# Ledger of designs, part 57: peptides against a protein of PDB entry 3OIQ

Target 1, 212 residues: chain A of PDB entry 3OIQ
Amino acid sequence: KNRIFVSSSKDFEGYPSKAIVPVQFVALLTSIHLTETKCLLGFSNFERRGDQSQEDQYLIKLKFKDRGSERLARITISLLCQYFDIELPDLDSDSGASPTVILRDIHLERLCFSSCKALYVSKHGNYTLFLEDIKPLDLVSVISTISTKSTNSSKHSSSELISECDLNNSLVDIFNNLIEMNRDEKNRFKFVKLIHYDIELKKFVQDQQKVL

## One batch from the design tools (peptide; made by RFdiffusion4, then SolubleMPNN)

Design b1_p15_5_s4 (from b1_p15_5, 7 letters changed)
Fold by OpenDDE base, seed 5:
Structure b1_p15_5_s4 (fold): chain B 212 residues (1-212), chain A 15 residues (1-15)
Amino acid sequence: as target 1 above (212 residues)
Amino acid sequence: MLKMDNDDEELDELA
């Protein structure tokens, strides 16, 4: 089945009302919601959506219907948080209560770029996105990818891979949106408030700001 | 317009 690259979460509003569609997108992790009954990951490209919160444009459900799926969801969250250096409350509390994790506004402290594969599932005018796969992206690698690929549109026609162009365009769009948010005095997002704000990110942002 | 619904149990059965 061909996987569709999704550049905007608005695309789902026009999807079939009864379908199962494999999709892929790239976005920033914005929220984690783990309870006893559900596990959600929020992602955003920070695409402008009027007065609505730009967070959680992609709410991705992790399967959470049995002990095996619950365990996989918890492991997935733990590995993501370890990769991005996100502090989780101790998931290993010997108290037989499943730890509740509710993290929001993750992008205000850390840029957690993620390549997600999901299953779009729709019925009766509603849809859900189920996580199939997640790849955390290193920020230095993202910066390097954007900086190097602005010139080599080698038209290599290979007929089934999500265009490396679509990935790069989405990463550029995210950074452009973050630059706009950083310029907005009303927006809480500021690059200088990121815990990992370094000389490399500073230089990259300054160079991108000259092109916009 | 389709709406995201993460509490629809009928969608959970399709995954």
Scores: peptide ipSAE 0.436, ipTM 0.924, DockQ to the pose 0.876
Fold by OpenDDE base, seed 3:
Structure b1_p15_5_s4 (fold): chain B 212 residues (1-212), chain A 15 residues (1-15)
Amino acid sequence: as target 1 above (212 residues)
Amino acid sequence: MLKMDNDDEELDELA
């Protein structure tokens, strides 16, 4: 089945009320929610949605129904946090309770670009997005990809390949939205408050701000 | 209009 690239979480409002659709998107990791019964990852493109929170536009469920899936979810969170240098609250509860992790507003400290593959599953007018795969993206690679505007539409006319154009457009849109948030005095997001704010990111943001 | 529901156990059975 062809995987659909999703540029906006609003696209799901028009999806079938009873379907299983493989999707892919690119977004920033905004939240992690691990409890005894659930595992959720929040992502956002920071698309303007009126006065609503721009966080958790994509709330992705990890399968968490047996010890095997729970273990996979915990390993997935651990590997993501290790890759993005996210401090997990001490998972070492000596109490035989499964560790609870609740992280919010991750984008205020770290730009965690992620390419996500998910299953859109809908029934009875509700939908859930199940994580199939996640690839963390390196920020230097993201900046390089946006800067080197690939005018090469390589005509890979295979209906299974997400267009390089769709990926690049989504990455540009995210940065443009972050630039707008950075300009808003009421918005908590500021590039200079990112832990990894370096000379390269500073230069890139300054150059993009001149085009907007 | 579809709603996101992460508490729907019937959706968990389909995954």
Scores: peptide ipSAE 0.435, ipTM 0.924, DockQ to the pose 0.883; fails the geometry check
Fold by OpenDDE base, seed 4:
Structure b1_p15_5_s4 (fold): chain B 212 residues (1-212), chain A 15 residues (1-15)
Amino acid sequence: as target 1 above (212 residues)
Amino acid sequence: MLKMDNDDEELDELA
């Protein structure tokens, strides 16, 4: 079955009310919610939605129905947090209580770009997104990908070109949205408050700001 | 309009 690339979480409002659809998107990690009963990852591309919070536009459920799936969810969170330098409490505490982790507004401190594959599952007018795969993206690689897109339309198959164009467009849109948030005095997001704010990111943002 | 529901157990059985 062909995987659908999703550029906006609003697209799901028009999806079939009884379906299983493999989807893919790119977004920033905004939240982690691990409890005794569920595991959710929040993502956003910061698309403007009026006065609503721009976080958690994509809430992705990890399977959490047995000890095996719970372990996989904890490992997934641990590996993501290790990759993005997010401090977590020890998830392996010998105290038989599963540690609760609730992180919000992750994007205020770290740009955690992620390519997600999910299953859209719908029934009775509700839907859930289940995580199938997650690939964390390196910020330097994201910046390089956006910067090189201006120069090389060379000869890959039409299906690979569409997927790469969609990915790169979504990455540009995310940065444009972050630039708008950074310009808004009411918005808490500021590039200079990112823990990893460096000369490369500064230069990239300054160059993108000239095009907007 | 479809709504996101992460507490629907019937959706968890379909995944």
Scores: peptide ipSAE 0.439, ipTM 0.925, DockQ to the pose 0.887
Fold by OpenDDE base, seed 2:
Structure b1_p15_5_s4 (fold): chain B 212 residues (1-212), chain A 15 residues (1-15)
Amino acid sequence: as target 1 above (212 residues)
Amino acid sequence: MLKMDNDDEELDELA
């Protein structure tokens, strides 16, 4: 089945009813919600939506129906948090209660770029996005990808034709949105408050600000 | 216009 690249989470409002559509997007991880019965990951491109919250534009559900799916969800969260240096409360508490994890506003401290594969599932005028795969992206690699005028169509023959252009455009749009948020005095997001704010990120932001 | 619903159990059966 052809996977659709999604540049905006508004696209889902126009998607077919009673459908299963494989999709892919790139966004920043904004929230993690793990309870006894549900696991959700929040993502955002910080696309301007009037007075609506720019957080959790993509709420992605992990399957959480049995001990096997619950274990997979917990492992997925643990591996993502390890990759992004996100502090989790000890998931290994010997108290037979499954640990509850609720993290919000992750983007205020860390830029967690992620390439997500999901299933759009719709019925009765509602839809849900189910996680199929997630690839964390290294910030240095993201900066390099945007900064290199990559005319190199690396012919990586994966039968999932995600255009390198769609990925790059989405990464540029995210940074442009973050620059606008950083300029807004009312916005909580500031690049200088990121834990990983270094000379490379500073220089990249300064160079991108000259194009906007 | 479709609405996101993460509490719809009928969607969970289709995934």
Scores: peptide ipSAE 0.438, ipTM 0.924, DockQ to the pose 0.873

Design b1_p15_6_s1 (from b1_p15_6, 5 letters changed)
Fold by OpenDDE base, seed 1:
Structure b1_p15_6_s1 (fold): chain B 212 residues (1-212), chain A 15 residues (1-15)
Amino acid sequence: as target 1 above (212 residues)
Amino acid sequence: SELIEQEKKLEELLE
């Protein structure tokens, strides 16, 4: 089955009430919820949804049913946090208590762009997104990708049909949404409050603000 | 929280 690129979490409202659909999206990591019994990742593209919180528009579940899946989930979280320079409490504490990690509002400190592959699984009109794969995206690479209008239709072989265009459009949309949030005095998000706010990001934001 | 309510719905789908 072809993997569907999802540009909005609202797309799932139109999905079948009983289905398994492989999907892919790009979004910012907004939350991590790791307990003894579950592992969830929250993502958002910060699309306006009225007065509701723009966080966790994509709630992704990691399998957490046995020691093997639990270990894989913990390793996944560790690797993501290492990549994005997110401080985790020492998971290696000799105390046999499974470390609990609850992080929210990650986007207020770090822009954690991620390309996610997931399984949409629905039953009786409710759905769950199960993580299949996650690729963290480097911010410099994201900025470069948006700034360089990809005129290079590199003939990448027809099988991974997620168009470079869909990814780029979603990245642009995310930045546009962040710019709107940054302009809103009521919104807590500000680019200047990001830990990794540098001259490159500043220049990019300034240039994008002129187009909006 | 909306997150907790979503989590409960997700757990019910896996049982």
Scores: peptide ipSAE 0.028, ipTM 0.673, DockQ to the pose 0.422
Fold by OpenDDE base, seed 2:
Structure b1_p15_6_s1 (fold): chain B 212 residues (1-212), chain A 15 residues (1-15)
Amino acid sequence: as target 1 above (212 residues)
Amino acid sequence: SELIEQEKKLEELLE
């Protein structure tokens, strides 16, 4: 089955009440929830949805049923946090208790762009998204991708490659949403409060603001 | 057989 690119988490409202659908999306990491019984990742593109929370628009579950899946989930979280310079409490507690990690509002301090592959699994009108793969994206690479009209439609016709256009459009939409949030005095998000706010990001935001 | 296996996998995933 071909993997479907998802541009909005609203797309799932139109999905079948009983199905398994492979999906892919690009979003910002907003939350991490690791307990003794579950592992969840929250993502958002910050699409405006009236008065609904813009956080955790994509709630992704990692398999957490046995020691093998638990170990894989913990390693995934550790590697993701290491890539984004997210401080975790020492997961190596010699105390046989698995450490609990609850992080929220990650996007207020760090822009953690991620390309996610997931399985949409529904039964009786309810659905769960299960993580299949995650690729963290470097912010400099994201900025360069948006700024360079990569007219190189490399015709890599492999049936599993998401359109480069869909990826680029989603990245642009996320930045536009962040710019709108930054302009809103009631919104807690501000680019200048990001830990990694630099001259390159500042220039990019200023240039994008002139087009909007 | 494939549908039953997919349903079992679905149930196992939703548990």
Scores: peptide ipSAE 0.029, ipTM 0.629, DockQ to the pose 0.062; fails the geometry check
Fold by OpenDDE base, seed 5:
Structure b1_p15_6_s1 (fold): chain B 212 residues (1-212), chain A 15 residues (1-15)
Amino acid sequence: as target 1 above (212 residues)
Amino acid sequence: SELIEQEKKLEELLE
C-alpha cells in the first residue's frame, strides 16, 4: 500500500470510517505524554482552526501493549529528547516505577521538526494514529532546505513516493504559521523566546517575514 | 484538556 503524505490533520476528516492507511506528515513536536500505560506524542503544523487548540493536531500513539513495545516507546522518547535537547526526568531510575513524563507546549521553547510515518486506523468514524517511524529534523537543515529548494524543483528523486515538494511545502507552511503566531500579541509563541534562537534563525525569520 | 478528551477517544477505539 502506498504511503499518503498528509499536509493537514483535517485531511483525516475525509478518510474512511473503517480503514488502515499508512500516512506520513511533517510537523512540530508539541507534547509528550508517557505514563505507565501509554505513550502519546503530540504534533502540530499550527494551522489555524478557529477556536480549536493549535497544539496536538496530530496525536500519535506509540504501541504500549507489552514490555517490548513499552521499552521501544521509552527508547524512542529518550532518543527524540536527546536529539532536541529536551530535558527529561531520569527514565532509568532504579526505583522500578516507570517514570511519568508529561511535557506540553514544547514548541514555545524548541522547534522540534519531525517527519512522522504513522498508521491511520479508523473504526466507526473515529481514528487513531499509530507511530511507525519518526525522523527528527535539524532546524538548520530545515532552514537550508526551505532556502535552497525554492530554486531546484527539477530533481525528481524517483524512489520516495513523497514528493520533495510536499515536504518543502509543509515546512514552509509551518514557518508561515509560526510567523503569524509570532505577530499575534495574544499568542504565547515568540521566536525570541526559543532557547535555540540564534542569528541564523533570526535572519531566516526576518527574511521570511518580508515575503509574507 | 483537549488532550485528555482525545486520549479518551483513543482508548475507546482500542477497546
Scores: peptide ipSAE 0.028, ipTM 0.674, DockQ to the pose 0.394
Fold by OpenDDE base, seed 3:
Structure b1_p15_6_s1 (fold): chain B 212 residues (1-212), chain A 15 residues (1-15)
Amino acid sequence: as target 1 above (212 residues)
Amino acid sequence: SELIEQEKKLEELLE
């Protein structure tokens, strides 16, 4: 079965009540919930959902059923946090208690762009998204990708290009949503409060604000 | 509240 690119978490409201569907999306990491019994990742594209919270629009579960799957989940979290410069407590501490990690509102401090592959699994109208693969995206690479596509409108080639177009459109949409949030005085998100806010990001945001 | 409700829905699917 072909993997479906998902541009909105609302797409799942129209999905079958009993199905297994491979999906792909790009979003910002917003939360990490690692306990002794579960591992969840929250993501958002910050699409406006009326008065509802824009956080954790995609709740992704990591398999956490046995010692092997738990270890894989912990390694996955460690590698993601290392990539995004997120400080974690030492997960290997000799104190026999598995460390608990609960992080929320990650997007307020760091833009953690991630390309996710997941399995949509539904039963009786409820669904779970299981993580299959995750690729962290470098912010500089995201900015460069958005900036260069404004000039190369001409070459529509094969099936791999559709996935690249969908990815780039979603990245643009995320930035547009962040710009709207930044303009809203009631919204907690501000670009200037990001730990990694630099001259490059500032210039990019200023240039994008002129087009919106 | 929405995260907790989503977590409950997720737990019910794994049972």
Scores: peptide ipSAE 0.028, ipTM 0.669, DockQ to the pose 0.419

Design b1_p15_6_s2 (from b1_p15_6, 5 letters changed)
Fold by OpenDDE base, seed 4:
Structure b1_p15_6_s2 (fold): chain B 212 residues (1-212), chain A 15 residues (1-15)
Amino acid sequence: as target 1 above (212 residues)
Amino acid sequence: SEFLEQFEKLEELLE
């Protein structure tokens, strides 16, 4: 089955009430919820949804049913946090209790762009997204990708070109939403409060603001 | 959050 690129979590409202659909999206990591019994990742494109929280538009479950899946989930969280320089409490604390990690509003400190592959699984109109794969995206690479209009029509198959365009459009949309949030005095998000705010990001944001 | 609680209940139904 072909993987469907999802540009908005609202797309799932039109999905079948009983289905398994492989999906892909790009979003910012907003939350991590790791307990003894579950592992969830929250992502957002920060699309305006009225007065609702803009975080966790995509809530992704990691399988957490056995020792193998639990270990994989913990390793996944560790690797993501290492990649994004997110401080985790020592997961190896000698106290045999698996550490609980609850992080929220990650986007207020770090822009953690992630390309996610998931399984949409629905039953009786409700759905869960199960993580299949995650690729963290480097911010410099994201900025470069947006800034370089994909003029390289390299002869990749029409299907690959569509996926790249969809990816780029989603990344642009995310930045546009962040720019709007940054302009809103009531919004907690500010680019200047990002730990990794540098001259490159500053310049990119300034250039994008001129187009909006 | 109410959303997390709803999601947890949903997960139990989908397992």
Scores: peptide ipSAE 0.026, ipTM 0.668, DockQ to the pose 0.428; fails the geometry check
Fold by OpenDDE base, seed 3:
Structure b1_p15_6_s2 (fold): chain B 212 residues (1-212), chain A 15 residues (1-15)
Amino acid sequence: as target 1 above (212 residues)
Amino acid sequence: SEFLEQFEKLEELLE
């Protein structure tokens, strides 16, 4: 079966009550939950859902059933945190206890854009998303991709074009949602509070605000 | 979050 691109976590409300569906989405990393027994990643595109929290719209489970899967989960978390400059407590604590990592509201300090491949698994109308693959995206690359697409639509093959168009539309939607959050005085999200807020991001946000 | 609690309950049903 072809992998389905998901633009909204609401799409899952229309998914089969008993199925396995390969999916792909792009979103911001919002939370990390690593304990002795489980590993979860939270993502969001900050789509407005009335008065509901916009955090953790995509909850993604990493397999955590044996020593091999636990090791893979811990390595995945370590590599993601290294890529995004997220400080983790030393995982090598001599105490033999598996380190617990609970991070929330990551988007308030860092924009961690990620392209995720997952398996939607449902039973009796309930579902879980299992991580298959994750690609962290560089913010400079995200900004450049959104900025350049206004001109060169011409040369790529039809199948690659659809995936690239879906990705770029989702990236634009995320930034538009962040701009709306930044304008809302009640929202905790502010671009100027990001640790990596620079002149390039400032200029990009200012230019995008003129189009909205 | 209420969402995380709902998700955890859901996982127990899928195992």
Scores: peptide ipSAE 0.026, ipTM 0.671, DockQ to the pose 0.495
Fold by OpenDDE base, seed 5:
Parts: C-alpha cells; sequence; structure tokens
Structure b1_p15_6_s2 (fold): chain B 212 residues (1-212), chain A 15 residues (1-15)
C-alpha cells in the first residue's frame, strides 16, 4: 500500500471509519507523554483550528505492550530528546521505577521538526495513529530546504515518494503559522524566546515575514 | 486535557 503524505490532521476526518492506512507527515514536536503504561508524542503544524488548541494536532502512540516495545519507546524518546537538546530525567535510573516524563509546549522553547511515518488505524469512526518511524530534522537543514527551493527531484524510484513539493510546502506552512503566532500578542509563542534563536533563524524569519 | 482523555478512551477501544 502506498504511504499517503498528510498535510493537515483534518484530512483524517475524511478517512475511512474502518481502515489501516500508512501515512506520513512533517510537524513540530509539541509534547511527550511517557508513563509506565503508555508513550504518546504530540505534534503540530499549528494550522488554525478555530478555538481548538494548536498543540497535539497529531497525537501519535508508540507501541507499549511488552518489554521490548517499551524499551524501544524509551530509546526513541531518549534519542529524540538527545537530538533536540531536551533535558530528560535519567531514564536509566537503577531504582526500577520507570520515570514518568510529561513535557508540554515544547515548541515554545525549541522548534523540533520531525518527519513521521505512522499507521492510521480506525474502528467505529475513531482513529489512532501509531508511530512506525520518526526522523528528526535539523533546523538549519529545514531553513536551507525552504530557501533553496531545490527542484532536486532525486529520482528515488521507491514507492514511498513523498513529493519533495509536499515536504517543502508543509515546512513553509509551519513557518508561516509560527510567524502568525509570533505576530499575535495573545499567543505565547515568540521566536525570540526560543533557546536556539540565533542570527540565522532571525534572518530567515525576517525574510519570510517580508513575503507574507 | 480533554483531548488526551478522549484519545485514551479511544485507545482502550482499539486495543
Amino acid sequence: as target 1 above (212 residues)
Amino acid sequence: SEFLEQFEKLEELLE
């Protein structure tokens, strides 16, 4: 089955009430919920949804049914947090108690761009997204990708062709949404409050603001 | 959040 690129979490409203569909999206990591019994990742593209919270538009479940899947989930969280410089309590604490990690509003401090592969699983009109794969994206690489409009159609012949256009469009949309949030005085998001706010990001945001 | 609670209820139905 071909993997579907999803540009909006609203697309799932039109999906079959009973299906398993492989999907892919790019979004910002907004939350981490790791307990003894579950692991959830929240993502958002910050698409305006009226009065609904713009956080956790993509709520992704990690399989957490056995020791093997639990370990994989914990390793995944650890690696993501290491990549994005997110401070976690030591998950390896010898105390035998699996540490609980609940992080929210990650995007207020760090832009954690992630390319996610997931399974859309629906039953009785309800759905869950299960994580299959995650690739963290470097912010510098994201900025360069948007700026270069690289028509490098690398003819990767694999059936998982995310249109380079789809990825780029989604990244642009995310930045545009963040710019709108930054302009809104009521919104808590501000680029200048990001821990990694540097001259490069500043310049990029300023240049994008001129196009909007 | 209400959203997380709704999602948790959904997960219980899908397991």
Scores: peptide ipSAE 0.027, ipTM 0.668, DockQ to the pose 0.432; fails the geometry check
Fold by OpenDDE base, seed 1:
Structure b1_p15_6_s2 (fold): chain B 212 residues (1-212), chain A 15 residues (1-15)
Amino acid sequence: as target 1 above (212 residues)
Amino acid sequence: SEFLEQFEKLEELLE
């Protein structure tokens, strides 16, 4: 089956009660939950959902059942944190204790754009998302992609290409949602509080605010 | 926290 691009986590409410569906989405990393028995990643597009928390709209599980899968999960977390300059406690502690990592509200300090491939697995009307692949996105590249009206739909005919349009639309939607959050005095999110807030991001946000 | 807990319960049903 072809991989489905998901623009909203609400789309899963309409998905089959018993299915396995390969999906892909773009979102911001919001949380990391690594314990002795589980590994979860939280993502969000910050879509307005009434009074509900906008965090962890996509909760993604990493397989964590054996030494091999645990190692893969830890490596994945380490690589993501290294890419986004997120400080982790030393995962290699010789003390034999599996390091516990619980990070929340990552988006308040860092914009960690990620393209995720996952398996939607449902049974009895409930579902879990299993991580298949994750690609961290560079913020400069995200800004450039949004700023350049990339009308260059090079017809790369490969059936696996997410529409460049779907990716761009999702990135724009995320930024628009962040701009709305930044304008809300009650919202904790502020662009100026990001550790990596620079002149380029400032200019981009200012330019986007004029269009909204 | 409630969402995570609900998700964990759902996950146990799917394993």
Scores: peptide ipSAE 0.027, ipTM 0.672, DockQ to the pose 0.491; fails the geometry check

Design b1_p15_6_s3 (from b1_p15_6, 8 letters changed)
Fold by OpenDDE base, seed 5:
Structure b1_p15_6_s3 (fold): chain B 212 residues (1-212), chain A 15 residues (1-15)
Amino acid sequence: as target 1 above (212 residues)
Amino acid sequence: SEQIRQMEELEKLLE
């Protein structure tokens, strides 16, 4: 089955009540929940949903059923946090107790763009997303991609028909949403409060603000 | 809690 690119988490409201559908999306990492029994990642594109929290629009579960899957989950979290320069408590504590990691509002400090592959699994109208793959995206690369409108239709013959257009559109939408949040005095999100706020990001945001 | 339980039930469908 072809993987479906998802531009909005609202798309799942129209999905079958009983299905397994491979999906892909791009979003910002907003939360990490790692306990002894589960691992969840929260993502958002910050689409306005009325009174609903803009965080964790995509709640992705990592398989956490056996020692192998648990280890994979921990490694995944570690690698993501290393990539994004997120400080974690030492996950390797010899004390045999799996460290509990609960991080929220990650986007307030760091823009952690991620391309996620997941399985949409539904039963009786309820659904869960299971992580299949995650690719962290470098912010500089994201900015460059948006700025260059890379029509590099590199015919990468890979059967994953994710149009470069879908990716680019999603990235643009995320930034536009962040710009709106930044303009809202009631919103806690501010670009200037990002730890990695630099001249490049500043310039990019300023340029994007002129187009909106 | 209920949402988590539902997720766990759905996870069994992937086994």
Scores: peptide ipSAE 0.175, ipTM 0.818, DockQ to the pose 0.334
Fold by OpenDDE base, seed 2:
Formats: structure tokens, sequence, C-alpha cells
Structure b1_p15_6_s3 (fold): chain B 212 residues (1-212), chain A 15 residues (1-15)
């Protein structure tokens, strides 16, 4: 199945009013919403959209119809949070009540780069995205990928691979957007407030700022 | 087809 790489959530405005389209994108995890009835993940590349909120530009649903799908959603959230060192309330509460998790503005504390595969599903002009797969990306690897300008397009022939160029361009765009947000005194995002802010990230940001 | 069934199941999630 041909999967379409999406560089902007605005691309969906041009999509069919009734369709199922496999898509992929890279973005920062911005929110987690787990309730008794649904599970949502919010992502953003922080593309400027005028006065609109830059949070949750990609709102992705996890299947949440039965105990099996609910368990899978909870495990997915747990594994993502473990990878990104996000503190969750104890999901193992002995009280048979499914724990509610609502996290917002995750990007203010941690840069959680994620490669997502999803299904675009539309009906009557409305659409939703369903999560098919998620791969967390290590920040060090992201920085290295951007810095090395690896023209080594390893011709990985498989139809499901994100173009290296598409991935790199999206990662650069995200960082450029974050740099602009960091320069804006009204924006809450600041690199120095990230929990994982280190000398490597500082140097990378400084080098990128010289090009902008 | 199985694809149509899957589509219908996904469409119900939009309701």
Amino acid sequence: as target 1 above (212 residues)
Amino acid sequence: SEQIRQMEELEKLLE
C-alpha cells in the first residue's frame, strides 16, 4: 500500500471527503488524552497558522472499542512515556477504574520527536486520524541526522519507507519553528526550560540560529 | 470484502 508522507496537517484540507488514506509524518508529541472512552495523541510541527494554537495539529486516535484495544492503547502510552521519560500517574491503581491521563504542552518540558503511521479516515467532509504505528526518535539521532546532511539515500527499495529527504526537511522545519518560538517573548516555549537541555542541544541550536 | 468491512468499522468511529 502506498503510504503518503505528510509535511503539513494542512494537506488534509485537500483530501477527499470520503476516503481511507494511509499517511505518515514526523512531529513532536504535544498531548496525551486517555479517558474511559477514548485515547488521543496530539502532535505538532509548530507550523505557523496565524493566531491559531500550534498545539495538536495532528490529533490521532487509538482504537478504544473493547478491552483488548484499550489494553493496547494503555501499553502504547506507557511505552512512549517510558521512552521519553514522561512521568505518568500509576496506571496500576488496584481500583478497577481505568486511570485517566491528561497531559498537555509536553513540548515545553521535553522534545518528543515521533515518526507516526496513521490512517486518514473521512466521512461527510470530517476526518480523523487512526494510529497504525509509532516510532519514538532519539534527540541525539535527530540532531546527528540534521547535522550530517547524509546524502546517503540508502536505496531502501521498500514502498513503506519515509524518504530520507522528507524526514530531514520535516525535522529541520520543526527546529526552525522552535527557534522562532524561542525568540518570541510571548511564546512559552524556551529551549533552556527543557529538562534535557544540555551542551549538545545548546550548540546545535546556536549553530542553527546562525543560518536563520 | 475485508477492506470494506474494515472501512465500515472505521467509519463508525467517526460517529
Scores: peptide ipSAE 0.110, ipTM 0.765, DockQ to the pose 0.068
Fold by OpenDDE base, seed 1:
Structure b1_p15_6_s3 (fold): chain B 212 residues (1-212), chain A 15 residues (1-15)
Amino acid sequence: as target 1 above (212 residues)
Amino acid sequence: SEQIRQMEELEKLLE
């Protein structure tokens, strides 16, 4: 089956009650939950859902059943945190207790754009998302991609090409949502509070605000 | 908690 690009977590409400569907989306990393028994990643595109928390619209589980899968999950978390400059407690501490990592509201300090491949798995009307692959996206590259009308639909016919249009549209939507949040005095999100807020991001946000 | 339990049950389908 072809991998389905998902633009909204609401799309899953229309998905089959019993299925396995390969999906892909782009979103911001919002939470990390690593315990002795589970590993979860939360993502959001910050679509408005009334008064509900806009966090963890995509809750993705990493396999965590045996020593091998646990190790892979921990390595994945370590690499993601290293890429996004998220400080983790030393996971290698010789103290036989696996460190618990619970991070929330990551987007308030860092914009962690991620392209995720996952399996949608449903039974009896409930579903879960299992991580298959994750690609962290560089913020400078994201800004560049949005700013440049990617007219180069290079016909690279490889079957795995997410429509460059779908990715770009999702990235634009995320930024638009963040701009709306930034304008809302009641919203905790502010661009100026981001640790990596620089002149480039400032200029980009200012330019995008003129179009909205 | 219930959502997590449901996730764990669904995970068995991927084995």
Scores: peptide ipSAE 0.179, ipTM 0.822, DockQ to the pose 0.334
Fold by OpenDDE base, seed 3:
Parts: sequence; C-alpha cells; structure tokens
Structure b1_p15_6_s3 (fold): chain B 212 residues (1-212), chain A 15 residues (1-15)
Amino acid sequence: as target 1 above (212 residues)
Amino acid sequence: SEQIRQMEELEKLLE
C-alpha cells in the first residue's frame, strides 16, 4: 500500500472508521510524554483551528508493551532529544525507577522539525497513530530547502518518492503559521525567544515576512 | 491531559 502524505491533521476526519493506513507528515515536535506505561509524541503544523489549541495536532504513540519495545521507545526519545539539544534527565539511572519525562510547548524554545512515518489505525470511528519511523530535520537544512526552491521550478518530476514538493509545501506552511503566531501579540510563540535564534533564522524570517 | 485521556480511551477500543 502506498504511503499517504498528510498535510493536515484534519485529513484524518475523512479517513475510514476501520482501517490501517500508512501515512507520512512533517511537523514540529511539541510534546513528549514518557511514563512507565506509555510513550507519546505530540506534533503540530500550527494550522489554524479556530480558537482551539494548535498544539499536539498529531499525537503519535510508540509501542510500549514489552521490555524490547519500551527500550526502543526510550532510545528513540533519547536520540531525538540529543539531536534537538533537549535536556533530559538521565534515562539510564540505576535507581530502578523508570524515568518519567513530560515535556510540553517544546516549540516555544526549539523548532524541532520532524519527518514522521506512522500507521493510522482506526476502529469504530476512533483512531490512533503509531510511530513507524522518525527523521529529525536540521533547521539550517529546512531554511536552505525553502529558500532554494523558490528559484528552481523546473526538472525532477518523475520519482515515486513522496514528492519533494509535498515536504517543501508543508515546511513553508509551518513557517507561515509560525510567522502569523509571532505577529499575534496574544500568542506565546516568538522567534526571538527561541534558544537557537540566530542571524540566519532572523534573516529568513524577515525575508518571509515581506512576502506574506 | 484531555488529548492523553482520549488516546487512552482509543487504545482500549483497539484492543
């Protein structure tokens, strides 16, 4: 079955009430919930949904049923946090207590762009998303990708891969949404409050704001 | 918290 690229979490409202569908999306990591019994990742593209919270639009579950799956989940969280420079308590602490990690509003401090592959699983009209794969994206690479494709409209039409166009469009949409949030005085998100806010990001945001 | 609760309810339906 072909993997479906998802541009909005609202797409799932139209999905079958009983199905297993491989999906892929790009979003910002917004939350991590690791307990003794579960592991959840929250993502958002910050698409406007009226007056509702724009956080955790994609709630992704990691398998957490046995020691092997639990270990894999913890390793996944550790590697993601290492990549994004998110400080975690030592997950290997000899204290025998499984470390609990609850992080929220990650996007207020760090832009953690992630390409996710997941399984949409539904029953009786309800659904959950299970993580299959995650690729963290470097912010510099994201900025460069958005900046360069504004000029090269031309050639590579043919490859069966999830179109570089879908990925790029989603990245642009996310940045546009963040720019709107940054302009809103009531919104907590501000680019200047990001820990990694630098001259490159500043310039990129300024240039994008002129087009919007 | 509400989203987590909803996820837990959904998980029970998928079992």
Scores: peptide ipSAE 0.160, ipTM 0.802, DockQ to the pose 0.566

